# Peptides against a protein of PDB entry 5B16: the designs that were tried, part 15

Target 1, 136 residues: chain A of PDB entry 5B16
Amino acid sequence: TPSRINHNERLEFLGDAVVEFLTSVHLYYLFPSLEEGGLATYRTAIVQNQHLAMLAKKLELDRFMLYAHGPDLCRESDLRHAMANCFEALIGAVYLEGSLEEAKQLFGRLLFNDPDLREVWLNYPLHPLQLQEPNT
Target 2, 136 residues: chain A of PDB entry 5B16 as posed
Amino acid sequence: TPSRINHNERLEFLGDAVVEFLTSVHLYYLFPSLEEGGLATYRTAIVQNQHLAMLAKKLELDRFMLYAHGPDLCRESDLRHAMANCFQALIGAVYLEGSLEEAKQLFGRLLFNDPDLREVWLNYPLHPLQLQEPNT

## One batch from the design tools (peptide; made by RFdiffusion4, then SolubleMPNN)

Design b1_p10_6_s4 (from b1_p10_6, 4 letters changed)
Fold by OpenDDE base, seed 5:
Structure b1_p10_6_s4 (fold): chain B 136 residues (1-136), chain A 10 residues (1-10)
Amino acid sequence: as target 1 above (136 residues)
Amino acid sequence: KLREFLDSLV
């Protein structure tokens, strides 16, 4: 039986893929005329450790990390990396125990403080026949 | 707004 650490790493592995997949799909359909380079740039920006750590902070994961792993987090970069990994593990857990839809909803809710942007991200039609990007 | 937001993350 794998240790709790191994479980967390496995969840992170899964969550990393889920976050990247959701981001890719939404960008692809929201910006049908954007070239691959532009899509990749936005994806990188969304899933980079710095950004995911900010999303993790919205869930107060920083408090948890400092409480549970404080001695191992002497640098801000270490904390950021750990928080990003923890966030991925959380998304992985939501997908595993819930669904991709639930992971999508949670991720989208955290991505945007602006409810209008959130609604566009979460509810814009994800169909291959989509020809126009949102005007927001 | 969405594009502007994404640009701000880059």
Scores: peptide ipSAE 0.664, ipTM 0.954, DockQ to the pose 0.864; fails the geometry check
Fold by OpenDDE base, seed 3:
Structure b1_p10_6_s4 (fold): chain B 136 residues (1-136), chain A 10 residues (1-10)
Amino acid sequence: as target 1 above (136 residues)
Amino acid sequence: KLREFLDSLV
């Protein structure tokens, strides 16, 4: 029986959307008076390769990447990009096999080392319908 | 503060 694990690029595609969505929703509600430009700036900062790579490093994905693809990662920027993609794929997998809520929890836990900030991010009142998973 | 954290990412 072939593995049910989807190709990483497909998972990345999904994960990118999930990360983008979760980030957008949280920023929208956490900063109700912040203009679109500010929201977009923060979103970009959160989902940029450099930041996602840092989150990936918390999961030691750097070790995995170097082990599996080291020869192809000659530049720091290449490693950063690959780690970010891997992180997205992971989030995509969590969403796919679990739920949006599980992806939210994982993402939030990794975003913040400060437990107070984490709590605010994860527990701030959001519109319930926005967090509803799409129909299959 | 959350804002300060976010600013640090920019």
Scores: peptide ipSAE 0.667, ipTM 0.956, DockQ to the pose 0.828
Fold by OpenDDE base, seed 1:
Parts: C-alpha cells; sequence; structure tokens
Structure b1_p10_6_s4 (fold): chain B 136 residues (1-136), chain A 10 residues (1-10)
C-alpha cells in the first residue's frame, strides 16, 4: 500500500487533468465563436493555483491544511499552492471513486456562487457522442 | 454574465 502522501500526489495528478479537461470542454461549447487564444486565457484563469485555492477555501480546506502542515506554510504562496494541490486531489478522488459527471457537478457547484451561472455552466448541451463515453 | 465572471478571473 502506498503512503498517504504518495496517494495524494497521484490523486493530484489525476485531478489536474480532470479539472483542465472539464474546463476545456465547457468553454469550448459555451463559447463557440471564441478563438483559441480566448479559450486558453479563460482556462488558465480558471485552473490557476490562485483560483483553485479560492475554491478549496470554500470547502474550508485551509483549516485542515494549516492544522496538518502549518509550519511548512509560512508563506502565503506556499499555502495557495498547497490548497490548489489539495483541491486537485479532491477532484481526482471524486472522479476515481465516482464518475466524471460527479466531478463535473462538484467543480461547477464550487466554481459559481451564482446559481444562474452555475446552471448555464453545468447544463449546456454537449455533443451526443460525449454522452456515450464512460464516466470513469 | 458568464463572460463578465470569467473576465474577472483574468
Amino acid sequence: as target 1 above (136 residues)
Amino acid sequence: KLREFLDSLV
């Protein structure tokens, strides 16, 4: 059995890909007239450490992180990076143990406080073939 | 609204 740290890093690896994939797919369909540069800009903004750390804070992961690793997080940038990694690991775990759909729902719920924006993001029609793909 | 939100993240 791998160590907890090793497992968390593996989950982070998976979650990073899931977050970027979900972001890419939603942006692609929601903005059909937006050029690649614009899509990439928004994707970067959504998945950057600063933003993911903010999403992690909504789950109060900062309190957990400070309790477990307080001495190692003396810098705000270190805390932000750790929070982002933790968020990715969480999404990775949800995908691994659940499905891509569950990861999508969780990510969307945290991404938007505005329920109207959340609805648009989560329920925008995708290509029919995408609905046939396995969730895990 | 969505575009405005995304712009605020950039």
Scores: peptide ipSAE 0.673, ipTM 0.957, DockQ to the pose 0.847
Fold by OpenDDE base, seed 2:
Structure b1_p10_6_s4 (fold): chain B 136 residues (1-136), chain A 10 residues (1-10)
Amino acid sequence: as target 1 above (136 residues)
Amino acid sequence: KLREFLDSLV
């Protein structure tokens, strides 16, 4: 059986792909006239460690990380990277044990403090097949 | 606006 560390890294691997995918899909539909370079720029901005770490703070993952791994996270950059990874692992777990829709909802709720922007992001029409829960 | 929000992240 894999160690807890290996399990978390595997969840992070999955979550990274889910975050990238959801971000890409939403940007693609929301900005139909935006060129690839612009889409990529926004995607990078959304999924970069600095931003994901800010989202992680909303879940108080910083408190968790400092409690569990404090001595190893004395640098801000180390903490940011670890928080981003932990956030990805969380999204991966939600996708794995729940659904893509649940991962979408959680990610969208955290992306926006403004409820109007959140509503636009979460409820913009997507292809129906993309909302189907994969067999796990 | 959504675009303005995204621009702020860049």
Scores: peptide ipSAE 0.673, ipTM 0.956, DockQ to the pose 0.839

Design b1_p10_7_s1 (from b1_p10_7, 6 letters changed)
Fold by OpenDDE base, seed 1:
Structure b1_p10_7_s1 (fold): chain B 136 residues (1-136), chain A 10 residues (1-10)
Amino acid sequence: as target 1 above (136 residues)
Amino acid sequence: SLLEFLESFV
């Protein structure tokens, strides 16, 4: 059985791809007139460590990280990186144990504090064939 | 708008 650390790293690997994919899909459909450069720019902004760390803070993962790894997180940049990784691992776990839909819902709820924007992001129609794909 | 929100990240 792999160590908890190795398992978290594997979940992080998976979660990174899930966050990237969800972001890409939603941007693609929500902004049909936006060129690739714009899509890529917004994707980068959404999935960068600084932003993911902010989302992680909404889940109070900072308190967890400081408790578990406080001595190693003496720098703000170290905490940010760790929180981003932890957030990715969480999304990976939700995808793995639940579904892509559940990961999408969680990510969307954290991404937007404004309920109107959240509704648009989460419920914008996707291609019918895409909706028929397996969730995991 | 959603676009304006995203623009705030860049």
Scores: peptide ipSAE 0.403, ipTM 0.913, DockQ to the pose 0.862
Fold by OpenDDE base, seed 5:
Structure b1_p10_7_s1 (fold): chain B 136 residues (1-136), chain A 10 residues (1-10)
Amino acid sequence: as target 1 above (136 residues)
Amino acid sequence: SLLEFLESFV
């Protein structure tokens, strides 16, 4: 049986792929006329550690991290990296124990504070026959 | 718009 640490690393591995995949799929369908470079740029911005750490903060993972791992998180960059990894592990766990849909919903809810933008992101048709540019 | 929001990331 793997240690808890190893398990978290495995979940992070899975979550990283899930976040990358969901971001890619949504960008692809939401912006059918956007070139690959733009898609890649936006994906990178969304999944970068700094942004994922901000999403983690919305879940108050920083409070958990400081409680459980405070002595190892003396630098802001260390905390940010740890929070991003923890967020990925959480998404991985949601996918593993739940579904890709549940991971999508959680991720989407955190991405946008604006409910209108959130609904567009979450509910935009992800089918080739329904491709169109969003109005928001 | 959503595009404008994403553009703000870069």
Scores: peptide ipSAE 0.359, ipTM 0.898, DockQ to the pose 0.814; fails the geometry check
Fold by OpenDDE base, seed 3:
Structure b1_p10_7_s1 (fold): chain B 136 residues (1-136), chain A 10 residues (1-10)
Amino acid sequence: as target 1 above (136 residues)
Amino acid sequence: SLLEFLESFV
């Protein structure tokens, strides 16, 4: 329904910000000597549609998208964009219904298949205030 | 490494 579509777009809007924020924070602390240009480059790489679509595929959102919106997805690029948007909406929903911490955990889990890298990403020391309020 | 992982995306 149109109302559901609008709701999904709103969640996407929120999720985009959450993904951007989480990525920025983790990169900032993981690479304390990396210049802004490098940080920005890695952030762009992580949050680009192609990558988020790959993360979405891990959740089998591709099957969902093809089922729900197949006729509108004529090109592979259209599918990638749609999947990325859907992924953002999911993260937005997790943040909205849960917490930033839960969004962080989900995002980190999907971001890394390697458990060691995942652990570093998720547990690298952050600013004390962030550690004190993980659910904000 | 984490850096190598990130570099693989750029």
Scores: peptide ipSAE 0.393, ipTM 0.910, DockQ to the pose 0.853
Fold by OpenDDE base, seed 2:
Parts: structure tokens; C-alpha cells; sequence
Structure b1_p10_7_s1 (fold): chain B 136 residues (1-136), chain A 10 residues (1-10)
């Protein structure tokens, strides 16, 4: 059995891919005339550590991180990186234990404070295969 | 709009 640290890193690895994938899919469908470069630029902006850390803060992961690892996270950049990693691990866990749909819902809820924009993001028509539950 | 939202990131 892998250590808890290894498990968290594995979840982070998975979550990184899930966040990247969900972002890519939504951008692709929402902006059908946007060129690849633009899609990539917006994806990078959405999934960058600074933004993911802000999403993590909405879940009060900063309080968790400071409580558990305060002495090692004195620098803002270190905390931001750790929070982003923790957020990815959370998304990875939601995907692993739940579904891609559940990960999508959680991610979308955090992306937008405006409920109208949130609904557009979450409910925009996607490929039917993406609604299929993974075999777990 | 979503476009405005995305533009706020860049």
C-alpha cells in the first residue's frame, strides 16, 4: 500500500488531467470559432496555479494547509503551489470515488460566482460519451 | 458574458 504522501501525489496527477480535460472540453464547445491558440491560452489561464489556488481558497484549503504545514508555507508562492496541488488532488479524488460528472459539477460551481454564467458553463451541450460514468 | 469572464484571466 502506498504511503499517504504517494497517494496524494497520485490523486494530484489524476486531478491535473481531469481539470485540464474538463476545461478543454468546455472551451471547445463554448467557443466553436476560437482558434487553437486562443483555446490554449484560456485553458492555461483557468488551470494555472494562481487560479486553482483561488478556487482552493473558496473551499478554505488555505486554512487547512496553514494548519497542517504552516512552517513550510511561509512564502505566498509556496502556499499557492501547495493549494493548487491540493485542489487537483481533491478533483482527482472526486473523479476516482464518484464520476467525471461530479468532478465537472464541483469544478464548475467553483469557477463562477455568477449563477447565470455557471449554468451556461455547466449545461452547455457536450458529447454524449462524456456523460457516461466511468467503470469503478 | 463568458467571453468577458475569460478575458479577465488574460
Amino acid sequence: as target 1 above (136 residues)
Amino acid sequence: SLLEFLESFV
Scores: peptide ipSAE 0.349, ipTM 0.903, DockQ to the pose 0.790

Design b1_p10_7_s2 (from b1_p10_7, 5 letters changed)
Fold by OpenDDE base, seed 2:
Structure b1_p10_7_s2 (fold): chain B 136 residues (1-136), chain A 10 residues (1-10)
Amino acid sequence: as target 1 above (136 residues)
Amino acid sequence: SLEEFLQSFV
């Protein structure tokens, strides 16, 4: 049985892929005339550590991280990186234990405080197979 | 912010 640390790192690995995939899909449909370079630029902006750390704050992961690992996270950049990783692990866990749809909903809810923008983002079509719950 | 950025396109 892998250690809890290994498990968290594995979840992070999975979550990183899920976040990037969901972002890519939504950008692809949201900007149908945007070239690949532009899509990649927007994706980078959305999934970069700085932004994911901001999303993590909405879940109060900063409080959790400081409580559990405070002495190791005295630098802002260290905390940001750790929060981004923790956020990815959370998304990975939601995908693993739930579904891609549930991960999509959680990620979308955190991306936008404005409910109208949130709804626009979330309502862009996904492939029917992506809505099917994976066997886990 | 991301929200402000996307607001310009939505």
Scores: peptide ipSAE 0.303, ipTM 0.866, DockQ to the pose 0.176
Fold by OpenDDE base, seed 1:
Structure b1_p10_7_s2 (fold): chain B 136 residues (1-136), chain A 10 residues (1-10)
Amino acid sequence: as target 1 above (136 residues)
Amino acid sequence: SLEEFLQSFV
């Protein structure tokens, strides 16, 4: 069995792709008239380490990180990077053990504190064929 | 709006 660290890094790898994919899909459908450059700009803003770290903080992962790796997190940038990685690993785990839908729901709930915006993000119609794709 | 919210991140 792989070490905890190796497994976490693998989950991070998977989660990075899931976050990127979910963000891309939702932006694509929510903004049908937005050019590629605009879509890419929004995606970058959503998935950048600074933002993912903020989402991780909503789950109080910062307390966990400081407890486990406090001596290694002397800089804010180090904590931000670690938090972003931890968030990706979490999403990866949710996708792996649950489904893409569950990852979507969790990600959407954290993205928006405003329930109206959250509803629009989570429930915007997708292509019918996409709804038939495997969830994991 | 959603777009305005996203613009705030850019």
Scores: peptide ipSAE 0.410, ipTM 0.913, DockQ to the pose 0.864
Fold by OpenDDE base, seed 5:
Structure b1_p10_7_s2 (fold): chain B 136 residues (1-136), chain A 10 residues (1-10)
Amino acid sequence: as target 1 above (136 residues)
Amino acid sequence: SLEEFLQSFV
């Protein structure tokens, strides 16, 4: 229904901001000497549709998308874009119904298969009052 | 390292 579509788009809108924010904050503190251009390059790579679609696939959202929207997803680019949007909507929902911390945990968990890198990403100091840890 | 991972990512 139009109502459900609108709700999903609203969640996507929220999730897009959450993903952008979390990525920006983590990069900012993980790379304190990296210039804005470098930070922006990493952020773009992390939040681009191709990557978010890969993260969505880890959650098997592709199965859901094909079931619910198969006729509209005949092109790979359409599927990728839809998957990225669906992932953003999911993150938006996690933030809305849970918290930013829960969204952070889910996003970080999916970003890295290596548990050591994951822990660095998730637990690296994100505030000036926290002790700086060495980059890995 | 995380930096190496991100470098390979872009």
Scores: peptide ipSAE 0.374, ipTM 0.901, DockQ to the pose 0.844; fails the geometry check
Fold by OpenDDE base, seed 3:
Structure b1_p10_7_s2 (fold): chain B 136 residues (1-136), chain A 10 residues (1-10)
Amino acid sequence: as target 1 above (136 residues)
Amino acid sequence: SLEEFLQSFV
């Protein structure tokens, strides 16, 4: 329905910001000597549609997208974009209904198949003020 | 390493 689509777009809007923020914060602390350009490069790589689509695929969102929107997805690039948007909407929903911490955990779990890298990403020391959860 | 992992996306 139009209302459902609108809702998903709003969630996507929120999720985009959450993914961007989490990525930025973690990169900032994980690479304390890396200049802004390098940080930005890594961030772009992580949050680009192609990558987010891969994360979405881990959640089998591709099957959902093809089922629900197949006729509108005639190109691979269209599917990637749609999957990335869907992933953002999911993260947005997790943040909205849960917390930033829960969004962080989900995102981190999907980012890394390697448990050691995942552990470093999720548990690297952050600024104490940034560890405070928003009032959700 | 984490850096190598991230570099694989660029």
Scores: peptide ipSAE 0.408, ipTM 0.912, DockQ to the pose 0.844

Design b1_p10_7_s3 (from b1_p10_7, 6 letters changed)
Fold by OpenDDE base, seed 3:
Structure b1_p10_7_s3 (fold): chain B 136 residues (1-136), chain A 10 residues (1-10)
Amino acid sequence: as target 1 above (136 residues)
Amino acid sequence: SLKDYLDSFV
């Protein structure tokens, strides 16, 4: 329904910000000597549609998208974009219904298949105030 | 390393 579509787009809007924020915070602390340009490059790489679509595929969102929106996804690029948006909406929903911490955990788990890298990403010392949820 | 992993996406 149109109402559900609008809701999903709103969640996507929120999720985009959450993904961007989490990525920024982690990169900032993981690479304390990296200049802004380098940080921005990594952030772009992590949050780009192609990458988020890969993360979405781990959740089998590709099957969902093809089932629900197949006729509208004629090109691979369209599918990637749609999957990335869906992933953002999911993260937005996790944040909204749960917490920033839960979104952080889910995102980190999907970012890395390597348990060692995942551990570093999720548990590297971060400033506690930076992970506080905004007033809602 | 983490950096190498991230570099692979750039």
Scores: peptide ipSAE 0.498, ipTM 0.926, DockQ to the pose 0.845
Fold by OpenDDE base, seed 4:
Structure b1_p10_7_s3 (fold): chain B 136 residues (1-136), chain A 10 residues (1-10)
Amino acid sequence: as target 1 above (136 residues)
Amino acid sequence: SLKDYLDSFV
């Protein structure tokens, strides 16, 4: 059984892919005439650590991180980085223990405070992604 | 719009 740190890193690895995939698929459908460069620009902006940290703050992960890891997070940049990683791990866990749909819903709810924009984002179909959990 | 929102943090 891997250590908690190792497990979190693995979940982060998975979550990073899930966030990347969901972002890519939704952008692809939402902007059918946008060239690859434009799609990539939006994707980068959405999945960058600074943005993910802002999403993490909506889940109050900042309070969690300061509670659990405060001594190591004296700098704001360190906190943002840690929050982004934790957010990825959380999305990974939601996907792993739940479903891609649940990950999509959570991610979409956090991306947009405006309900109308949220619905536009979430209503686009996702391609099936069937992956077997790796053996430990 | 959605595009405007996305443009805001690009």
Scores: peptide ipSAE 0.496, ipTM 0.926, DockQ to the pose 0.830
Fold by OpenDDE base, seed 2:
Structure b1_p10_7_s3 (fold): chain B 136 residues (1-136), chain A 10 residues (1-10)
Amino acid sequence: as target 1 above (136 residues)
Amino acid sequence: SLKDYLDSFV
């Protein structure tokens, strides 16, 4: 059995891919005339550490991180990186234990404070096969 | 709009 640290890193690895995938899919459908470079620019902005850390803060992961690892997270950049990683691990866990749909819902709810924008993001028509889960 | 919001991230 892998250590808890290894498990968290593995979840982070998975979550990174899930966040990247969900972001890519939504951008692709929402902006059908946007060139690859533009899509990539939006994706980078959404999944960068600074933004993911902001999403993590909505879940009060900063309080968790400071409580558990305060002495090692004195620098803002260190905290931001750790929070982003923790957020990815959370999304990875939601995908692993739940579904891609559940990960999508959680991620989308955090992306937008505006309920109208959230609705557009979450409920834009997507191909059903894109949400098909592997058998577990 | 959603695009305007996303533009604010860039």
Scores: peptide ipSAE 0.471, ipTM 0.921, DockQ to the pose 0.858
Fold by OpenDDE base, seed 5:
Structure b1_p10_7_s3 (fold): chain B 136 residues (1-136), chain A 10 residues (1-10)
Amino acid sequence: as target 1 above (136 residues)
Amino acid sequence: SLKDYLDSFV
């Protein structure tokens, strides 16, 4: 059996793909007239380490990281990178143990503090026959 | 709007 570290890295690998996929799908349907470059720009902004670390902080993963790995996290950039990876691993675990839907819900809830924006993101139709321009 | 919010990330 793989070590806990290896398992966490595997979960991160999976979570990275899930975050990338969910972000891509939602952007694609939310902005049907936006060119690829614009979609890619938004995706990059959403999935970059700095942003994922902020999402991780909402889950208080920083407290966990400092408790478990404090000696290795003496730099802010190190903590940010570790938190982003941990967040990806968490999303990977949610997908693995739960479902893509559960991962989507968790990710979406964290993306927006504004409940109106959150609801648009989470509930916007993701089917070609239901495409429409968002009002927010 | 959502787009405005996302634009703030760029």
Scores: peptide ipSAE 0.476, ipTM 0.919, DockQ to the pose 0.827; fails the geometry check

Design b1_p10_7_s4 (from b1_p10_7, 6 letters changed)
Fold by OpenDDE base, seed 5:
Parts: structure tokens; C-alpha cells; sequence
Structure b1_p10_7_s4 (fold): chain B 136 residues (1-136), chain A 10 residues (1-10)
């Protein structure tokens, strides 16, 4: 039986893929005329550790991290990396115990404080025949 | 716009 640490690392592994996949899919369909380089640039910006750590902070994961792992998080970079990993593990858990749709909803809600932009991200049609970008 | 928002990240 894997340890709790191993479970968290496995969830992170899964969550990392889910976050990247969701980001890739949404960017692909929201910007059908954007070249690969532009898509990759946006994806990198969205899934980078410092951004995921900010999303983790919205869920108050920093409080949990400091309580459970405070002695190991003396540096800001260590905390940021740990929070990003914890966020990925959380998304992995949501996917594992729930669904990809639930992971998508949670991720999208955290990405945007603006409800209009959030709705575009979450509800824009994801179809191969899509030809136009949103005007937002 | 969404594009403007994303551009603010890069």
C-alpha cells in the first residue's frame, strides 16, 4: 500500500496532465486561428508554478501547507512550488473521484475573477468546425 | 476581452 506521500505524488502526476490538457483544449478551440507558438505561450503562462500557486491561494491551500509542512517551506520559491504541486494534486483528486468536467469547472472558476470571461472560457463551443474566435 | 486577459500573462 502506497504511503500518503506517494498518493499525493501520484495525484500530482495525474493533475499535471489534467491541467495541461484542459488548458490546451480550451485555447485550441477559443483561438482557432492562433498559431502553435501563440497557443503554447498562453498555455505556459497559465500552467506555470507561480500562476498555479496563486490559484492554490484562492483555495487557501497556503494555510494548509504552512500548517502541515511549515518547517520545509522557509523559502518563497519552495512554498510556491509546493502550492503548485498541491493544486495539481487537488485537480487530480477531483478528476479521479469526480470527473474531467468537474475538474474543468473548478479550474475555470479559479482562472477568472471576471464572471463574463469565466463563462466564455467554460462554455464556448468546443467543436472542430469552429472557425471564429470570441470577441471578448 | 479574453485575448487581452491572456496577453496580460505574457
Amino acid sequence: as target 1 above (136 residues)
Amino acid sequence: SLRDFLDSFV
Scores: peptide ipSAE 0.525, ipTM 0.929, DockQ to the pose 0.861; fails the geometry check
Fold by OpenDDE base, seed 1:
Structure b1_p10_7_s4 (fold): chain B 136 residues (1-136), chain A 10 residues (1-10)
Amino acid sequence: as target 1 above (136 residues)
Amino acid sequence: SLRDFLDSFV
């Protein structure tokens, strides 16, 4: 069996792709008149380490990180990077053990504190063929 | 709006 560290890094790898994909899909459908440059700009803003670290903080992962790796997190940038990685690993785990839908729901709940915006993000209609695709 | 929210990150 792989080490916990290796497994976490693999989950991070998977989660990075899931976060990127979910963000891309939702932006694409929610803003049908927005050009590629605008879509890419919003995606970058949503998935950048600084933002993902903020989402991780909502789950109080910072307390976990400081407990486990405090001596290695002397700088804010180090903590931010670690938090972002941890968040990606979490999303990866949710996708792996659950489904893309579950990852979508978790990500959406954390993205928006405003329930109205959350509803728009999570429940915007997708292409009918996409609803038939495997969820995992 | 959602657009305004996203603009705040850019």
Scores: peptide ipSAE 0.550, ipTM 0.936, DockQ to the pose 0.864
Fold by OpenDDE base, seed 3:
Structure b1_p10_7_s4 (fold): chain B 136 residues (1-136), chain A 10 residues (1-10)
Amino acid sequence: as target 1 above (136 residues)
Amino acid sequence: SLRDFLDSFV
């Protein structure tokens, strides 16, 4: 329905910011000597549609998208974009209904298949002020 | 390593 689509787009808007923020914060602290350009490069790589679509695939969102929007997805690039958007909407929903911490955990779990890398990503010390979650 | 992982995306 139109209202559902609108809601999804709003969640996507929120999720985009959350993914961007989480990625930025983690990169910032994980690589204290890395210059801005390097940080930005990694961030772009992590949050690009192609990558987010891969994360979405781990949640089988591809099946969902093809079922719900197949006729509108004529090209692979369209599917990737749609899947990335759907992933952002999911993260947005997790943040909205849960917390930044929950969004962080979900994102981290999907980001890394290697449990050791996941552990480093999720548990690397962050600034205390950044650990304070907004009132959601 | 984490760096290697990230480099794989670039």
Scores: peptide ipSAE 0.535, ipTM 0.934, DockQ to the pose 0.851
Fold by OpenDDE base, seed 2:
Structure b1_p10_7_s4 (fold): chain B 136 residues (1-136), chain A 10 residues (1-10)
Amino acid sequence: as target 1 above (136 residues)
Amino acid sequence: SLRDFLDSFV
């Protein structure tokens, strides 16, 4: 049985892929005339550590991290990286234990404080097969 | 707009 640390790292690995995939899919559909370079630029901006750390703050993961690992996270960059990783692990866990749809909903809810923008992001038509999971 | 929002990240 892998250690808890290994489990968290594995969840992070999975979550990283899920976040990038969801971001890519939504950008692709929302901006059908945007060239690859533009899509990649927006994706990078959305999934970069600094942004994911901001999303993590909305879940109060910073409080958790400081409580559990405070001495190791005295630098802002270290905390940001750790929070981003923790956020990815959370998304990975939601996907693993729930569904891609649930991960999509959580990620979308955190991305936008504006409910109108959130609705556009979350409800833009996606191909049904993209949300199908083998064990569902 | 959504585009404006995304542009704010770049």
Scores: peptide ipSAE 0.528, ipTM 0.932, DockQ to the pose 0.852

